# Peptides against a protein of PDB entry 6GMG: the designs that were tried, part 203

Target 1, 331 residues: chain A of PDB entry 6GMG
Amino acid sequence: DSDDRVTPPAEPLDRMPDPYRPSYGRAETVVNNYIRKWQQVYSHRDGRKQQMTEEQREWLSYGCVGVTWVNSGQYPTNRLAFASFDEDRFKNELKNGRPRSGETRAEFEGRVAKESFDEEKGFQRAREVASVMNRALENAHDESAYLDNLKKELANGNDALRNEDARSPFYSALRNTPSFKERNGGNHDPSRMKAVIYSKHFWSGQDRSSSADKRKYGDPDAFRPAPGTGLVDMSRDRNIPRSPTSPGEGFVNFDYGWFGAQTEADADKTVWTHGNHYHAPNGSLGAMHVYESKFRNWSEGYSDFDRGAYVITFIPKSWNTAPDKVKQGWP

## One batch from the design tools (peptide; made by RFdiffusion4, then SolubleMPNN)

Design b2_p15_6_s4 (from b2_p15_6, 5 letters changed)
Fold by OpenDDE base, seed 2:
Structure b2_p15_6_s4 (fold): chain B 331 residues (1-331), chain A 15 residues (1-15)
Amino acid sequence: as target 1 above (331 residues)
Amino acid sequence: SVYPRYPNRPPEPLP
């Protein structure tokens, strides 16, 4: 079905968006109209509006991941991911809780594990770390200076991230960002970059060598954050969807939501931008739609997923894909 | 109140 994907056509730079459709706290529009909004609001390079390029439109056409792709400038690698897990709650519920009527033990354990993740705390951790990184980026004109600043910031805060290996995703993330090395991007100058955040929803039970129950109901031990740091090892995320629990049931492989660098202190008021599927206007899936959701709408996720991670990457400060304030919908 | 589920069919990742 991937063969039905179509790159949305170019939109004139001066074309204004049509109004978004409000729906249950979300704002929704077709991908072409999002391109119009993107050009008006997010396209700016060095303060100048830009038409979304064919390459960017192609990236966007890949659905939810496409929204993050076009705004971050690279396909998500998900290496620097954070979450929050309440281990005490998990242990207590497993010990003292009981499966619901008709719920298997595996289903119960998977559900309890899912419920033991705190999306808000995970998001806050990512924001905290992004803030530290942004301070470290400030006035750092080479990678060495950035890393030194970062270590100092972490030491001052007694943050467990200070103990991470130099090769960890935490310390290597900047150098591994293509836009950091681009002449019109960071140009190897950390002070020209800023940290941004996106989120990924995915399934924990991806190990094909594990039990069928884990694939159906989740792996309670998979993709937990490391204590102290909140880092999630994403190396085992292979975009494998949840296994069907009943005949005819099917699940999707992931969902991505773009946050960027919003400064809104209230998590519930932050806006997350995501897509439903790849753009297939002439196919069975239809045209791609873009959603702008509040955190509550984003963080609730779907039954397809039992994990949420909040990922940090970097973009040039000259890009406006991650503004301080994001307005939901249009106008 | 449970919000209605929106269509969500992400594509396969790029190879």
Scores: peptide ipSAE 0.032, ipTM 0.741, DockQ to the pose 0.256
Fold by OpenDDE base, seed 5:
Structure b2_p15_6_s4 (fold): chain B 331 residues (1-331), chain A 15 residues (1-15)
Amino acid sequence: as target 1 above (331 residues)
Amino acid sequence: SVYPRYPNRPPEPLP
């Protein structure tokens, strides 16, 4: 229930954030303070600071997805998603491994599948593809030029993505980005856009027609990346949480982490921005908090989720919501 | 339209 959700109030443009610092790889602050930081650091359009609009504050108030929403400029569609899955490991463990004491076969298989995903490799694949896209965008002044460049880049790298259908999320992602079409955004000029990345954690066992065991312990076959491309079909992700395995147990539907377009080559040093829940300062959940986590902190996830996807979308280069360097906290 | 959104699980306390 989001009935208690409140839109954070406006913060003066010149108000500096209260200081906060990372501890063990994670920095934390209340949403209002993040708005202050956002206005100082990420709000810039064409180099000029902007006050976070009421609409943007409303988006942000939705929690973890709100962080990605406000920074990407659109609600996540998750259509262009990447992951890495070790099929050999999975098969080997299923064949030669054994359930733990008290672990059901379904629980065992779900766990093995979860463990066969590699968050770092998934992230790396997304970064690789984003880089290719950025090169394709750089000198393209119309969509046709972008697509031609993209195909050339993929061919040069012998990337299986070159075989994707023209209507696939991979090739259609740019033209389906609202900010690409906006006059103050891309204005239909690919060279004014850049690829950005966010991550989603979610539950595999979302098929209502499947067994209860899959809904409780995971569906080992769901949301696997295509071997050659790393693309994940996200069409069946309906934001359905894990089913309880015991009385009183409850799970959250998803988690989103914003990476943007950081240039830090070391994945472990990258910063992921996410939120804990929707903003409910007068409700039981309390005020929304925003976290700036290192990759290890983000990728660890929760038992609520057994899948991680790394998604590519686009924002105008004129936006500063995805800078090359992201710093945790505020001095 | 309002997209379905639920509260997230806060990060576990760090050591």
Scores: peptide ipSAE 0.036, ipTM 0.749, DockQ to the pose 0.056
Fold by OpenDDE base, seed 4:
Structure b2_p15_6_s4 (fold): chain B 331 residues (1-331), chain A 15 residues (1-15)
Amino acid sequence: as target 1 above (331 residues)
Amino acid sequence: SVYPRYPNRPPEPLP
């Protein structure tokens, strides 16, 4: 029950985390220990460690989304989302492939659609765009300069994003970032901001007016990236979970993974931070755990989800929630 | 504003 959610207590700023190490590409620790790590590693504002505030601890307590929330400084809006979909593979498999034994046509189509998404390419697209944005931010001291730089960068790369409307999530993302406007954040200076990435896993079959089969097995046509840009229209994502296919089956609504601004070129070596559920130490779910997963561990996802999006947002450069290198665990 | 408070599936070990 969501009513069992508890805000983790404050941790002393000087308290070191208990040691934990990765196993099979994933490190795991309890939320309180992550707070300790966060204070030591990620809490820095203008180079100074900070105790995680009550508000931040409350955000974190929401689970997987809480990890992204506390590190990005805002609840995820998911407006600037990217993915990669292989249309040719999808069409070919539908035409020439066959349902597995016992698999319905709808299940087959949903599976084929899911498999036609490439998580690595989607992530790479987001990184590419984030890189372009970071170059545009670097010497821009007002939004106009940022936008001009961005358009120039896109033109130089012949990127289809150059054709997006000025009011699109792509161009409006910076101005719509609260920390950009904060005096102690960007202070309306783009050069004080950097692009960061998180990922969301969710279910495609969320349309209540659609067939039951789509809600159970996925909507093959939903949440596809636009050709050329890779942008995903997330407006129809209402955090509705997959419908059960059998009695007693239940699915969760989403998963969020925090990447930040790691510079590791090899996607397989990148670390994604996420949580299992909201913090309920006295409830049936138990204490929240935080995971630091390699990309393989993250991108595999779960049967609960058939879509993955990689989302760009911004944080002040003065924050250390998105360092160039993320380490799993604690010695 | 009410934020979603749903649990997530525990991570499955990699084979």
Scores: peptide ipSAE 0.042, ipTM 0.781, DockQ to the pose 0.056
Fold by OpenDDE base, seed 3:
Structure b2_p15_6_s4 (fold): chain B 331 residues (1-331), chain A 15 residues (1-15)
Amino acid sequence: as target 1 above (331 residues)
Amino acid sequence: SVYPRYPNRPPEPLP
């Protein structure tokens, strides 16, 4: 169990990583080797390489969430999440579609709902919003200036986010970012920060008061984006996995993928970094592996999950954990 | 193909 988790040992700052290995179109390596790559490529603070600290290595050891954690500098709060849902497709398929042979009504509805989400459009929405935020950050030297800029940008684009409450995750995200307040981070200067993106895959049927069918096959109405904004209310996500549909079946609680701030315009060429599980080299799970996947591989997800959200957070521009270009694998 | 998935756990709540 959690007791088997081990913090990976420190790697010398000058140690180069071993080559990654291909894995179903992804680049794969063991966590220790990722630390080596991270130190060479992503560790820079103000242009200086840094050894991954014990604290950071501990964060990383938690698996897929650990990759996002170490690169974002905080445990994911998932408050500013976006998705895209085709309501017309959903309604039409429910009316005109039929369950497959052996498929229950609940299973059919859950599947149709899952298929009505568009991962690419969700990702695009997050990128659009991140771009707006970055423009608002660029010359803002206090939070008030940032918020004013943000409102202006949204008004210019006639974006529905302009109608969000001042206390919404959208407007409060920056102030709630620890690194924004840190002296060596943003130092309360928005212009020192940039928006970054990660993705979370999770299960919709998490309501314990709902039907067993929803817990097994998904809740078609849960975690839909708000019309116009694309915002997903993540408050009900408690990291509860899908319920087994057959004896002996088990599902994972979530998956996280780190994108950062890549500038690649083609979504299919973007790289997503994620881990398989917490690091347990002496346990049944084994050592943690880190994967660098293309968007197609990431967005495919697993049967464990029927929702994907794209989340915006912030990091200091002085950090190199979210470079403009991410190279898959090593060398 | 999908690689094996195993539990990811959040840190324990801070006191």
Scores: peptide ipSAE 0.036, ipTM 0.712, DockQ to the pose 0.188

Design b2_p15_7_s1 (from b2_p15_7, 5 letters changed)
Fold by OpenDDE base, seed 5:
Structure b2_p15_7_s1 (fold): chain B 331 residues (1-331), chain A 15 residues (1-15)
Amino acid sequence: as target 1 above (331 residues)
Amino acid sequence: SNADLINAVGQEAAS
């Protein structure tokens, strides 16, 4: 019940976090304690820590999406999303493989499609593109200069993204970022912005006009990355959960994980911050918990989801919500 | 269980 959602109370700026607890290889804490950590570590604007505002606490209270929301400064639009799909593996498995005992054909095809996505390669592609964007940003003082730099970088790397339309989310992402236009943000200066990454897990079988089998077991053809660019068309993602496959079964609509701009080269050592559900301390769901997970723990996902996308957005460089290094847990 | 971590609906909101 969404009516049970409560905005976490303010935490004193000098309040130190309690220790996180381990949970399935993750570091876990209650949302109020994450606010304490956030104020000490991630809240800094121009080098000064800030108390999380009521508005930010309100955003955070929405759960997993709230973590990405408060750190990116805007509700996720998911416009610039990347993934990696092994078409050859998919075709080969469909041709030469067979359903498991008791597995339907639709279930088999959905599973094979899910397994044909490579989360690590998808993440790597997003990081590659983010790096290109950051190089284009660093000395650009207007959008025109940024776009020119971006095109040059892409041409030098022979990247298929160079062929994207000017109206593509790839080229329009910066201008569509609210913090880019804010006086205390980018102030319309690209060099004051940096690219950051978050991830979304979701269900492929969201088309209500499709077969029930696709809604239950996945749509093998949905949300595949475009060849060469790795771009995923997210326009059909409506946050619709997987349909139950058995009585009493229920699935969650999505999961979001915040990566930011970590410089750790080993994907397995990167930290992903996410929440379990909206904050409902007086409701059946209980208080919101925040998790800091290694990539392995994040990328494995859940049976609720068969797609993972890695999304690029932008934040001001003056924010510390996307530091070079993220330490898991506390202390 | 690990499933308990996400056994709740994420809430959508408008910006």
Scores: peptide ipSAE 0.028, ipTM 0.693, DockQ to the pose 0.311
Fold by OpenDDE base, seed 2:
Structure b2_p15_7_s1 (fold): chain B 331 residues (1-331), chain A 15 residues (1-15)
Amino acid sequence: as target 1 above (331 residues)
Amino acid sequence: SNADLINAVGQEAAS
């Protein structure tokens, strides 16, 4: 599907971006112009502006996932994912609600399940956990110290995450982060790292052994967060898109949005950066575009997806890909 | 609509 993918060319380090344009309430630009912005704003390593490398440009060229990839420094593994699901709402609606006219039972259940997820609460949970992790990272100069701090923080807050297995993605995420081990990254020093957040939208009905209806309308039981922790088992996510419900209909496999480590307390004012598709300037799809959306625009998602997860990973504090404040668009 | 923003496949890649 990516036969026409092209790596965007290098942009001069000092080239300023062209103005972004409004698009559906969000800021939009072509990928090359995003590279210009990225170099001016996010490229800094140890306080020094950097040109986006060929490798980074190649990562970026993969589309929505590329935005998260270039900013996080690794391809998303999605192992440490959080969401919020209103079980009471789900049960109540299933019990007392009715399918709409022409809506099948499976379609009804899938819709009800989708609507029972709370994107804002899921995001807040991830931010809460990231905050705990950041406190645990602070002044921890080895992994053991980090883990001890983390457990203490969780115990103090009576957080159910304290009961997770030592091999859980929650506890293993840092050690499994390549940049943590890099000499010019964390250098195995947790205090040099910080937690960051991105989001993934995807389809719940990915089990090919399940009914066709679940593949078309969603699997109400799939990818729910564990009670107490909010952790989502992402192991069943194979990037399989929603099945068509009508002839000629097609759906996208996933969407990724980069949040980083913004400190804006109001979720509605946070900025999410994402791409539309892989870069194919000479192909039918055209050039990749990058969007900077407010949370409402991001969390709204698409009919292609019925799940949203908020994922925590880590980057070196020396990187500026996750600043405290993100400005939407340019200038 | 927002659907117009994503009209192509997100690409899976190897790390």
Scores: peptide ipSAE 0.029, ipTM 0.696, DockQ to the pose 0.298
Fold by OpenDDE base, seed 3:
Structure b2_p15_7_s1 (fold): chain B 331 residues (1-331), chain A 15 residues (1-15)
Amino acid sequence: as target 1 above (331 residues)
Amino acid sequence: SNADLINAVGQEAAS
């Protein structure tokens, strides 16, 4: 029951974390211990270590989305999302492939669509765009300058994003970021902001008007990236979980993973931070746990989801929630 | 199993 959610207690600012535990090839710890790590490593504002506030602890307590929430400073809107889809592979497999034994046509099509997404290429696209944005932010002291720089960068790279409408999430993302407008944040100065990345896993079959098969096995046509840009229209993502395929089966609505602004060039060596569920230490679900996973472990996802998107947002450069290097676990 | 890690619905909150 969602009513069992509890805000984790405050941790002393100077309390060091306990060692993380290996779990399924990733580093794992309880939420309170993550707070300790966060305060030591990620809490810095203008170079000064900060205690996680009650508000931030409350955000964190929401689970996987809470990790992204506390580090990005806002609840994920998922408006600027990227993915990579191999249309040729999809068409070829549909044409020449066959359902497996016991697999329905709908299940086959859903599976083929899922497998036609390339998580690594999607992530790389997001990193590429974030890099372009960061260059545009670098010397821009107002939004107009940022937008002009961005258009120039896109033109120089012959990037299809240059053709996006001025009202698109791509161009409006910065102005719609609360921390950009805050006096102690960006203060409306783009050069004080940087692009960061998180990922969302979710289910494609969310259309209530579609067939039951699509809700059970996926909608092959849903949440595909636009050609050239890689942009995914996330407007139809309403956090609806996969429909059960058998009695008693249940699926989770989403998963979020925080990447930030790591500079590690090898995708496989990047670290993704995520949580399992909302914090319910006195409930049936138990305490929230936080995981730090390598890209392979994150991108693998779960059967609950058939889509992965890589989302760009912005944080003030004065925050240390998105450092250049993230160390997995503790110490 | 991985399924045991995320065995609950994620919480959604107002932005």
Scores: peptide ipSAE 0.030, ipTM 0.693, DockQ to the pose 0.316
Fold by OpenDDE base, seed 1:
Structure b2_p15_7_s1 (fold): chain B 331 residues (1-331), chain A 15 residues (1-15)
Amino acid sequence: as target 1 above (331 residues)
Amino acid sequence: SNADLINAVGQEAAS
């Protein structure tokens, strides 16, 4: 019950975190201890530590989305999303493969579609685009200069994104970022901003006008990336969970993982921060826990979801919520 | 299990 959500209390600015503990190959801690770590490591504005505000603690209390929310400075809009899909693998498996014992045709097709997505390639595409955007931001002091730089960078790389409409989320993402317009943020100066990445896991079978089979086993044609660009149309993602396939079965609506702007070249060594559920210390769900997972742990996902997207947004360079290096756990 | 880690994770904020 969402009514059980509680805002975590404030933590003293100089309070050090307790040690994290291992959990399924990832580092785990309770939300209040994450706040302590956040204040020591990620809270800096213009190089100065900050206590997490009540507003930020409230955002964080929403669970996995709260981790992305507090670090990005806004609730995720998911407009600039990337993925990678192997069409040849998909077609070949459908043609030459067959359902497993006890697997329906619809279940088989849904599974094959899920397995045809490449999480690593999707992540790398997002990183590639973020790098291009960061280069375009570096010497741009107004939006017009930023957009001109983007077009030049894309042309030099022969990137299909150069053909996107001017109204595309790709070109409009910066201007639609609240922190870009804030006086203490970007102050309308692109060179004061940097691109950051988070990931969302969700269900493909969200169309209520489609067959029950698609809602139960996935829609093989939904949320595929556009060829060349890797862009995913997220407009039909309404946070609808997978439909139960058996009595008593239930699924959750989404999962979010925060990456930020880590420079680690090896994807397997990157750290993804996420939460288990909204903070309900006095409710049945209990206190919120925060996890810091390696990419392999994050990208594995769950049966609740058959799609993963890697989303680009922006934060001020003066924030330290997206440092070059993220250390897993504490100390 | 891993399923326990994502139980009830998804709550959308009104804002």
Scores: peptide ipSAE 0.028, ipTM 0.697, DockQ to the pose 0.320

